Peptides against a protein of PDB entry 2AZE. Designs and how they scored, part 217

Target 1, 148 residues: chain A of PDB entry 2AZE
Amino acid sequence: AQECQNLEVERQRRLERIKQKQSQLQELILQQIAFKNLVQRNRHAEQQASRPPPPNSVIHLPFIIVNTSKKTVIDCSISNDKFEYLFNFDNTFEIHDDIEVLKRMGMACGLESGSCSAEDLKMARSLVPKALEPYVTEMAQGTVGGVF
Target 2, 101 residues: chain B of PDB entry 2AZE
Amino acid sequence: GRLEGLTQDLRQLQESEQQLDHLMNICTTQLRLLSEDTDSQRLAYVTCQDLRSIADPAEQMVMVIKAPPETQLQAVDSSENFQISLKSKQGPIDVFLCPEE

## One batch from the design tools (peptide; made by RFdiffusion4, then SolubleMPNN)

Design b1_p29_8_s1 (from b1_p29_8, 9 letters changed)
Fold by OpenDDE base, seed 1:
Structure b1_p29_8_s1 (fold): chain B 148 residues (1-148), chain C 101 residues (1-101), chain A 29 residues (1-29)
Amino acid sequence: as target 1 above (148 residues)
Amino acid sequence: as target 2 above (101 residues)
Amino acid sequence: STTTYNFTIKNKYGFADLDGVHHFTLSKP
């Protein structure tokens, strides 16, 4: 019946939306873990050093990274007011956002790839509210994707 | 019947989505609090050493871009070379290189 | 030929957002 067909379409729509939100939640969780872990690391480091690092030695979020071979020829043109940049690369380059950098630094405890040690998982759980801990566990196990 | 079954399925999915929304709200709340905490933001940094740990400094150079929000980034793959164009409407863009050592 | 990729840098919860793209590569064959 037409009614059933409409509901079936709606069912698929909702399932897809849920999947999208699951992906978004996973990313948000990773951001939270990575951020808190980074802050903890730096706080501890500064305490050990008894002072903050030199201002020009650190890069605050947010940022973007561009990496390429040292042999890559880069031509750069900059507007007078520095509102516009143009870079020309004669070879492969990569762009990474800050969360990607943090993930590769291990700040997300390997949760992004489901490669958590017991200690990593414990750390990850400790960096999120209690309500999110089950989801963190599911991410670590690679079992995310079900319907609640 | 089939209609009743589908209706029940949709109600279950609605409940599932509501639970998901709740978790997302919890998470975004935490992120907002972190983004608004001065001390946390002060400590939200990486070093060039960190960047070198993810890119071999012997082989790779790392360029850092600090751009204001809504900056347009255009990457172009042409026959001759690759291009990155940055255009900001809100302020200057800061670009610098992390030293090799 | 030329291929153009456009991104808008946004700030979401203190992180840089490139329209959901975390890693982007342009490479020669």
Scores: peptide ipSAE 0.592, ipTM 0.928, DockQ to the pose 0.900
Fold by OpenDDE base, seed 5:
Structure b1_p29_8_s1 (fold): chain B 148 residues (1-148), chain C 101 residues (1-101), chain A 29 residues (1-29)
Amino acid sequence: as target 1 above (148 residues)
Amino acid sequence: as target 2 above (101 residues)
Amino acid sequence: STTTYNFTIKNKYGFADLDGVHHFTLSKP
């Protein structure tokens, strides 16, 4: 029936939208955890040192990085106003955004890959509002993807 | 029947999406609060040592790019070489290398 | 042959965003 067909189309549309939102929520959770964990780490470190780090020794968010072999030949052209850069690489390079860097630093507690230890999971849960804790648990178990 | 089943499914999906939206709102609220908190932003940094842990400069060089919003990044793969082009409309771009030490 | 990838750097909640791409690699065969 046409009515059933219309509803089936709508059902599929909603399922896809939910799937997209689930992915977005997971990323938002990881961002929150990584950020709070980073801030806590640095706060603790500064307290122990009784001083902040030198201004030019740290990189504040936001940033991206490019990494390549130290043997890679890089040619760079920069405009006078520094509004434009052109880099030429003779070999493989990688680009990472800041959240990717934080994840690889362990700031997301391994939650991004479901590789959380019990301690990591405890930390992750402590860095989100109570309402998000069940979802964090599901992420750690790799059981996210179902309909609520 | 099938119609009743589909109708029920749509209602359930609607409820699920509403729950999902609620959780997302909680997350975005937290992130906005963090972005507006001066102390948090002051502490939102990594060190070159952190970056070395990801790409050890013993084997890799690490370039940091600080660019204003809406900066365009173009990566080009050609048979001759690879290119990265950065073009900003809102201000200067800062690029620097992390030292090995 | 040439392949071009375009990204726009955005600031979302204090993080850099490259059109949802967190990791990008260009490598030789």
Scores: peptide ipSAE 0.597, ipTM 0.929, DockQ to the pose 0.902
Fold by OpenDDE base, seed 2:
Structure b1_p29_8_s1 (fold): chain B 148 residues (1-148), chain C 101 residues (1-101), chain A 29 residues (1-29)
Amino acid sequence: as target 1 above (148 residues)
Amino acid sequence: as target 2 above (101 residues)
Amino acid sequence: STTTYNFTIKNKYGFADLDGVHHFTLSKP
């Protein structure tokens, strides 16, 4: 009986660890898809334009975004060496990291929410190694985590 | 029996975790290769138009922050106002606005 | 009262990482 109880505790521990790894893997897959899709898009765009965009017109990864209403009053204090910034907002603001931006741009093909069209899924699968394709399919179907 | 059942469950979970580890290794390898590919990194950018599609500058101000690794970001919710504090130890922080075009 | 949220910006595989937080909002009640 005691041995069974110990094994049940271990079972739960392993289930939680697997859940964490599933989440991590999904995020890594989304990062890979989003990145490759972004690069592909930009490569094509530059080829069509026959030149790269002006350096000051693009924002390279990594970056984060802060957005707020235009009506929000923002006070900014910057250290002389630009090592420190202090922003004061009188209203709501949002922070987004770059992968979140890419997801919202559709670079992850809607896979992050399981909202993939047939074309989206095809694109997503084409942007990962073959070994990851089944997992991409599961993500699109919302069936990841069936091991539980 | 109960013991045999639990033992079998643990074996199955172990196999599942090993499969996940394998897939994660494949994925992280790909990401490392991409991060080391100069051409890919050159093309890893968004435009202000992209940002406008996410947060419409007609109504929202969009601030871009490029900070060195290990930069501390502190968000403070006080009764008086909201704050964002950025503190870098490895270099200057670049902050700029995405212009409304 | 004051509530403080601390994040450390890291670079993971070329992406910005905010301690696993992709979206964060501070809003008035």
Scores: peptide ipSAE 0.570, ipTM 0.925, DockQ to the pose 0.910
Fold by OpenDDE base, seed 4:
Structure b1_p29_8_s1 (fold): chain B 148 residues (1-148), chain C 101 residues (1-101), chain A 29 residues (1-29)
Amino acid sequence: as target 1 above (148 residues)
Amino acid sequence: as target 2 above (101 residues)
Amino acid sequence: STTTYNFTIKNKYGFADLDGVHHFTLSKP
């Protein structure tokens, strides 16, 4: 009946919305884990060194990265107020956000790719509130959605 | 029947979505806590050594861009031109070059 | 084979300030 059809449409709409929110949640979880893990790593490192790193040796979040071959010629135009930049390269370049950097550093414990070792998973779980642990487990197993 | 099944599905989906919303709120709360923690802010950094996971500074030029929120980034990557345009609305953009060593 | 990327550096999903400014991610408009 038409009523059932309407409900089926609504069902599909909700499923799609849930899928989107799942993606958003996963990203938020990865963000949280990565940030906390980074902070933890640096705290430990500074403790071992008994001092913070030199100010000019670190880059604080947030940031983005642009990299290219050292052979690439770059022309850069900057507005007087530094509100506008224009970079021209003679070869290909890459752009990365800070979260991608953290992921590649392993700060997300491999959770982003579902390739967590037991220790990675343990670390990931330890960096989230209890309520998020089941979801972290699902992410690691590649079975997101099982909790719901 | 079909109607009953669909109705049940919708209820379950609603519950699932509510759970997701709750979990997301927990996440955002945790992130806020991190932002409010001075020590965490101080420790939220990477080194150029870390950036080797992206590109080795010995072989790649690595620029770090710190830009305000809502900064627009336009990038073109083609055989004809390679370009990055940054336009900030909220403040100046800072660009740093990572040292080779 | 032209590849054009358009991003907005934004505070996505309500990310918090981690160092005095809003954390941002790259996203397409």
Scores: peptide ipSAE 0.024, ipTM 0.838, DockQ to the pose 0.257; fails the geometry check

Design b1_p29_8_s2 (from b1_p29_8, 9 letters changed)
Fold by OpenDDE base, seed 2:
Structure b1_p29_8_s2 (fold): chain B 148 residues (1-148), chain C 101 residues (1-101), chain A 29 residues (1-29)
Amino acid sequence: as target 1 above (148 residues)
Amino acid sequence: as target 2 above (101 residues)
Amino acid sequence: STKTYNFTITNKYGFADLDGVHHFSLSFP
């Protein structure tokens, strides 16, 4: 009985660990798709324009964005060496990391929200190694986690 | 019996975890390849137009923060306090505004 | 409700940081 109880505890431990790894893998896949898609998009755009964009017109990853209403009053304190920033807002703000921006741009093909059309899924599959394609399909179908 | 069943379950879970580890390794490798590719690094950017799709500068002020690795970010968003604190230990932080077009 | 974020910015993707090379035209004063 005690041995069985110990194994049940271990079972739960492993299930939780697997769940965590599934989430991590999904995020990694989304990042890969988003990055490759972004690079592909920009490469095509530059080819069509026959030149790269002006240096001051683009922001390279990684970055964070903060947005708030234009009516929001912001006080900013910056250290002399620019190592420290303090922003005080009089209203709410939003923070987004670069990956979230890419997702909202559609770079992850809607895979992150289950809003993946057939064309989106085709694109997503084309941007990952063959070994990951089945998992991409599962993500699109919302069936990830079936290993339990 | 119960013990045998649990043992089998654990074995199956171990195999599942190993498969996940393998897939994660493949994925991580792909990301590393991207990071090592100079052309990919050059092309890994967003434009102001992209940022407008997230938050329209006509209605929202959009700031872009470029900070060195290991920069600490503290943000408080409440009815009593709205604050963002950035503290870098490796270099200067740059903050830019997305221009309105 | 109160939202508090405490995290560390990292270059988790291994991309080169081009800070100081490519910036938007408007810097925060």
Scores: peptide ipSAE 0.023, ipTM 0.842, DockQ to the pose 0.246
Fold by OpenDDE base, seed 3:
Structure b1_p29_8_s2 (fold): chain B 148 residues (1-148), chain C 101 residues (1-101), chain A 29 residues (1-29)
Amino acid sequence: as target 1 above (148 residues)
Amino acid sequence: as target 2 above (101 residues)
Amino acid sequence: STKTYNFTITNKYGFADLDGVHHFSLSFP
């Protein structure tokens, strides 16, 4: 009886760990798709323009975005060596990392929200190794975790 | 009995976790390869137009933060305090304003 | 809410820097 109880505890622990790893894997897949899609887009754009964009017109990954209302007043303090910044706002702000920006740009093909068209799903599958394609399909269908 | 059933379940869960680990290793390998590819890194950029799709500069101001690895960002967003603190350990931080046009 | 982020940034941007003044205020019309 005690042995069974111990194994039940272990079972629950493993289930939770698997759930966490599933979430991590999904995020890694989305990052891979988004990044490759971005690179592909830009490569195509540069080929069409027959030139790279001006250096001051693009932002390379990685980066962080901060946005707030244009009505927001911001006080900024910068250390002499620029190692430290302090921003004080008089209203709420938003912070977005580069991956979130890419997702909102559609670089993850809507896979992150389960909003994949047939074409989006095709693109997503094409941007991952073959071994990951089944998982991408499961993500699009919302059936991740069906293995247990 | 129950013991045998639980034992079997644990074995199956172990196999499932191993499969996940394998897939994660594939993903991390791909990301590493991308990070090491010079051409990919050159093409890994967004434009002002892209950023406008996130927050329209006509209504929102948009700042872009470029900082060295291991930079700490501390954010407080409450009715009593709205603050962002950036602290770098490896070099200067660059902050840019996204133009409206 | 209070949030702390530890992130890795490795690339430079070509956008215009903020004002070089050590302390300044941004007010948008």
Scores: peptide ipSAE 0.026, ipTM 0.849, DockQ to the pose 0.123; fails the geometry check
Fold by OpenDDE base, seed 5:
Structure b1_p29_8_s2 (fold): chain B 148 residues (1-148), chain C 101 residues (1-101), chain A 29 residues (1-29)
Amino acid sequence: as target 1 above (148 residues)
Amino acid sequence: as target 2 above (101 residues)
Amino acid sequence: STKTYNFTITNKYGFADLDGVHHFSLSFP
């Protein structure tokens, strides 16, 4: 019946919205874990060294990186006010945002790929509020995707 | 019947979405807390050694870009064109080269 | 193949740039 069809359309719309929010939530969780883990790592390192690193030796978030072969020739044009940059490469390059860098550093504990050891999972859960722990567990198990 | 079943499904989905919204709010709150904490901001950094986990400067040139919010980045990677364009609206862009050692 | 990426660099998390002048700054002619 038409009434049932209308409700089915609404159901599908809601399911799609939920799916999108699930993806967003997963990314937010990964970001939270990565940031907190990074901060903890650096705090511990500075405590052990009894000093912070030289200010000009580190890069604070946010940032992006671009990498290419050392053989790649790069031509760069910069505006006088440094508001505009143009880089021309003679070969391919890669771009990575800071979150991706943190993930590759292991700051997300391998949760991003479902490659968590028991210790990794313990760390990940310790870096989120209690309410998020079940979701972290589901992410580690690869069971996220159902409606809860 | 089917109608009642669908109605119940929609109610369940509403509850599920509300739960998701709640969890997302918790996450965003935590991220805001990090941004508001001066010590956390100070400690939110990486080193060039960290960046080598992405690409080894022995083989790759690693360039770091710091730009204000809302900076546009346009990248073209094709057989005929390899280009990155940056356009800031709020201030100067800084570019750094990660040393090999 | 051809790849085109459009990004916007944001500070959506509100982190400040506290690293000052970096020793590995890059200057172009």
Scores: peptide ipSAE 0.020, ipTM 0.837, DockQ to the pose 0.243
Fold by OpenDDE base, seed 4:
Structure b1_p29_8_s2 (fold): chain B 148 residues (1-148), chain C 101 residues (1-101), chain A 29 residues (1-29)
Amino acid sequence: as target 1 above (148 residues)
Amino acid sequence: as target 2 above (101 residues)
Amino acid sequence: STKTYNFTITNKYGFADLDGVHHFSLSFP
């Protein structure tokens, strides 16, 4: 009885750890897809334009986005060496990391929400190594865990 | 019996975890390869048009922050105050404004 | 509804800082 109890505790511990790793893996997959898709999109766009975009028209990763209403008053203090910034707003603001931006751009093919079309899924699969394709499929179906 | 079943479950879970570890290693390897590819780095950018999917510059001010790794960002969003603090340890921080047009 | 965000900006993916490549308009609010 005690032995079984100990094993049950261990089982639960492992299940939780697996769940955490699944989450981590999903994020890694999304990041990979998003990055590759972004690169692919831009490569195609540059090929169509036959040149890179103007230097002042693009922002390279990594970055953070901060947005707020144009009506928001912002007070900014910057150290002389630009090592420190302080922004004070008189209203709410939003912060987004670059990955979130990519997701909202659709670079993750809607896989992040399991809302990808057949075409989106095909794209997503094409952007990962073969070994990851089954997991991508599961993510799209919302049935993560069936690969094992 | 229950003991046998649990033992089998643990073995299966171990196998599953090993598979996850393997897949994660594949992912991290791919990401590293991307980071090492100069062309990919050059092409890893977004435009102002892309940023409009987050916030329309016509309606909102959009700032882009580029900072060295390990830069600390502290943000407070409350009725009392709205503040963002950035502290870099490895170099200067750059802030860009997305133009309206 | 107090929201506090604590971030550490990291190079998760190992991408280089390309500030020297692009010249997006620098301005402060």
Scores: peptide ipSAE 0.024, ipTM 0.838, DockQ to the pose 0.243

Design b1_p29_8_s3 (from b1_p29_8, 12 letters changed)
Fold by OpenDDE base, seed 5:
Structure b1_p29_8_s3 (fold): chain B 148 residues (1-148), chain C 101 residues (1-101), chain A 29 residues (1-29)
Amino acid sequence: as target 1 above (148 residues)
Amino acid sequence: as target 2 above (101 residues)
Amino acid sequence: STKTYNFTIKNLFGFSDLDGVHHFTLSKP
C-alpha cells in the first residue's frame, strides 16, 4: 500500500541519518579521548620534569602535517601578509590532520581500530562521561552497528 | 499488520536517534569545555618526536602547518600539478619543518 | 585527470565536519 511505502521511505531516511550520526559520534568520542589522554600525558610528563618543555619544542593543536620524500622538490609561494601559501610538489606527498597523529600515537587507546587491550579500554572509559561508557565498550567490541 | 509494524519501527528509530543526539551533545559539550580550558590548551601539544608516528624525519621531510581556524586548505592531485593551497581569513599561517633529531 | 580536495581547518581536529577523512595522499603516477 502507498501508506506503507511512504513509511518505508521515511524509515530508510531515518536509518541513513542514524548511521551518519553514529559515525560522527564515534569520531567525537575518539577526539575527546585522544585530547584528554594527550593532556594527561603531558601534564604527567611536566610534573615529573618539574617544568614545561621549551616553547619552541612543542606543537600545539590544531596543526596539519605534510610529509614527503626528502628528495621531493617543493616550491613555496607566500603572500606578504602570510595569509596565503602555495606549495608545489614534484612528487608524492601525504597530508594528515592532528587527530590522525594523536590516533597513531595511541592517544585514542586503539579504540579507533577496535584494538584495545583491557588496560586501553579501561583508560578510554575513564576519559569519557559516564553516559558514554557503554558506547565506548561497544566501539571496542565492534558492535556499534548492531545497536540501531 | 505491516502498517502498525512500520509505525512502531519509526517510533523506535526516533527514540534511538534522540539518544544518539543526546550522546553527541554530551561529546560536543565536553570538547567545547576542553577547548575553552586554558590549562588544557596549554597542555594540548605534541613534539616532533611524536610526529614520527606519521613519518620518520630521517627518511622523510615532515612539515608542520599552523593555521588559524577557518583556514581553507586545497589540495590538487593532477598529472600536471601537485599542490597545496592555504588561505587564511583570521591571521597569518606558520609553516616549519621538524628536525631529524 | 585532476582531483581537488577542499578542507577547512577547525579549532581542534579534522579537515572537515566529522566525515572521517583525516589523511590523503597525492601520488604522482
Scores: peptide ipSAE 0.372, ipTM 0.899, DockQ to the pose 0.624
Fold by OpenDDE base, seed 1:
Structure b1_p29_8_s3 (fold): chain B 148 residues (1-148), chain C 101 residues (1-101), chain A 29 residues (1-29)
Amino acid sequence: as target 1 above (148 residues)
Amino acid sequence: as target 2 above (101 residues)
Amino acid sequence: STKTYNFTIKNLFGFSDLDGVHHFTLSKP
């Protein structure tokens, strides 16, 4: 019946939406872990150094990274108020956001790739609220994807 | 019947989604609290050395872009134009290079 | 063909995106 068909379509729609939200939740978890881990790292480092690093030696979040060969020619146009930038590249370049940097630094404890050691997993769990710990475990095991 | 079964399935999916939303809200709240905490903000930084995980400044130019929230970033990949466009609405954009170590 | 990537920079994390895409390469032949 048409009514049943409509409900079946809706069922599939909801399943897909749930899957999307699962992906988003995983990203949020990684962001939380990475951020807290970064802060913890820096706090410890500053305590050991007995002072904060020079202001011009650190890059605060948020930031974007663009990298390219030193041989790449970059043409840059900047508005007078520095509100607008235009970069033209004559060769390949890459763009990364800050969370990508944090992940590659290991701030997400390898959870993003499901390559957590026992200690990494312990750290990851410790950096999230209790309600999220089961999900972190599932991420580490690669078992995320079911409907709960 | 089939209709009743599908209806029940949808209700179960709704409950699952609600649980998921709850977890997402927890995460969002935590991130918001962190972003608003002055001490966390002060400590939320990386160094140029950390950026080596992305690219080695000895081999590549590493450009850092600091832009206010809501800044628009557009990257275009075409046969004629390979560019990045930045447009801020809340203040100046700061761009600098990570020095070679 | 032309590929255009649009992002909005937000607080804390650079790309206002939860899709897991935080890196991309633009290549000029």
Scores: peptide ipSAE 0.381, ipTM 0.904, DockQ to the pose 0.616
Fold by OpenDDE base, seed 4:
Structure b1_p29_8_s3 (fold): chain B 148 residues (1-148), chain C 101 residues (1-101), chain A 29 residues (1-29)
Amino acid sequence: as target 1 above (148 residues)
Amino acid sequence: as target 2 above (101 residues)
Amino acid sequence: STKTYNFTIKNLFGFSDLDGVHHFTLSKP
C-alpha cells in the first residue's frame, strides 16, 4: 500500500513535469515558426521591392514594446550612460515582447490559439524540422500529448 | 495489480519525457541556429505598421525598447503607481517612439 | 491588486529563455 502510494506520488510528479515541458516545447515551436515566418515574409517583400526597407522604418528583433494611451503622461529619467531608464506613468500601460508582436501579426499561423486554417497548418509544418511536425499537428488540433 | 500498473505507467511516462526532451533539444538547436544566421537576423524585423496589431499609433503611444541581453525590466501596475524600470549591464538602452505616420 | 513584474532580457526573443521556460506579455487588466 505504501509502495503504491509512493509510486502514485511519483507518477503525479512526472505528469506535472511533463505538462510543464509540453508548455515549454509549444512555446519554443511557436517562436521558431514565428521567427522563420517573419524572415520569410520580409525576404519576399524585399524581393518584390527589389531592395530592403529604409533603415529607420523597421525594428529589428529583439525589442520590447510599451504602449499606453496618448493621454497618458509619462515621466522618463535616463542615466547619462543610458544604462538605466525609469518611466513613470499616470495611467495603465501594456508591455509586449517581440514574440507577442509576431503572434498577433499571425506569424505563428494561429497555432498559438489553435485557430489555424489548413493553409496555416501547412505553413507551420513547413517551418519546423520533421521531428516537430507531429507536435505542430497536435497543437493545431488541441490534442497535445498524443505524440508519445 | 495496482503496483504493476503504476510501474508500467512510470516507464511510459519516462519514455514520454525523454521524447519531449529530445524534441526540445531539436527546437532549441534550431533557435540557436536562427540566432546565429546573419541573413535571418537581417530579415528579422517588423514595421510600425506591424505594430498596429498590438496598438494603433493613432490612438496610443507606442514606445520601442531595444536593450542588450541581461537587461532587467521591472514593471509595476497598481493604483498607487505605474512604473517601468530598465537596468542594463551590457550596454546602453535605446528607446524611441513609433511614428504615427 | 498590485502587479509587479520582473523580467530579464536574455536572448533574441524578448524575455523568453531559449529553453522556452516562459514568455512575457502584459496587457491592460
Scores: peptide ipSAE 0.075, ipTM 0.857, DockQ to the pose 0.439
Fold by OpenDDE base, seed 2:
Structure b1_p29_8_s3 (fold): chain B 148 residues (1-148), chain C 101 residues (1-101), chain A 29 residues (1-29)
Amino acid sequence: as target 1 above (148 residues)
Amino acid sequence: as target 2 above (101 residues)
Amino acid sequence: STKTYNFTIKNLFGFSDLDGVHHFTLSKP
């Protein structure tokens, strides 16, 4: 009985670890899809324009976005070497990383929210190694982790 | 019996975890390759227009922070102070605003 | 109460780790 109880505890431990890894893998897949899709988009756009965009018109990864009301008062302190920044806001603000931007741009094909059309799914599958395609399909169907 | 069943379950879970580890390794490798590819790096960008998916510059101030890897970001949410602190160890931090379109 | 968030900027994606945190709002109570 005690041995069985110990194994049950271990079982739960492993299940939780697997769940964590599943989430991590999903995020990695989304990052890969989003990145490749972004690169593909920009490559095509530059080819169509027959030139790259002006350097100051683009923001290369990685980046962070901070947004707030235009009425928000922001105080900024910057070190002389620009190694340190301190921002003080008098009201609500939001912080976003670049992958969030990519997701909202649709670069992850809606896979992150389960809003993946057939075309989106086709694109998503094309942007990952073959070994990951089944997992992409599971993500689109919302069936990841169903085996456990 | 119960013990045998649990033992079998644990073996199956171990195999499942190993499969996940393998897939994660594949994915991580792909990401590293992408990050090291010069052409991909060149093309890995967004525009301020793209940022409208987050917030419209007509309604919100949209600030972009370009910081070197390993930069520490601290955000403080309190009734007394709303703060972002950035500390870089590898190079200067660049901050700019996306203009209203 | 005060909530403090600490992140480390990554080389490929901003402060994204694998915990699902990609954005957050700091707001008045």
Scores: peptide ipSAE 0.383, ipTM 0.904, DockQ to the pose 0.653

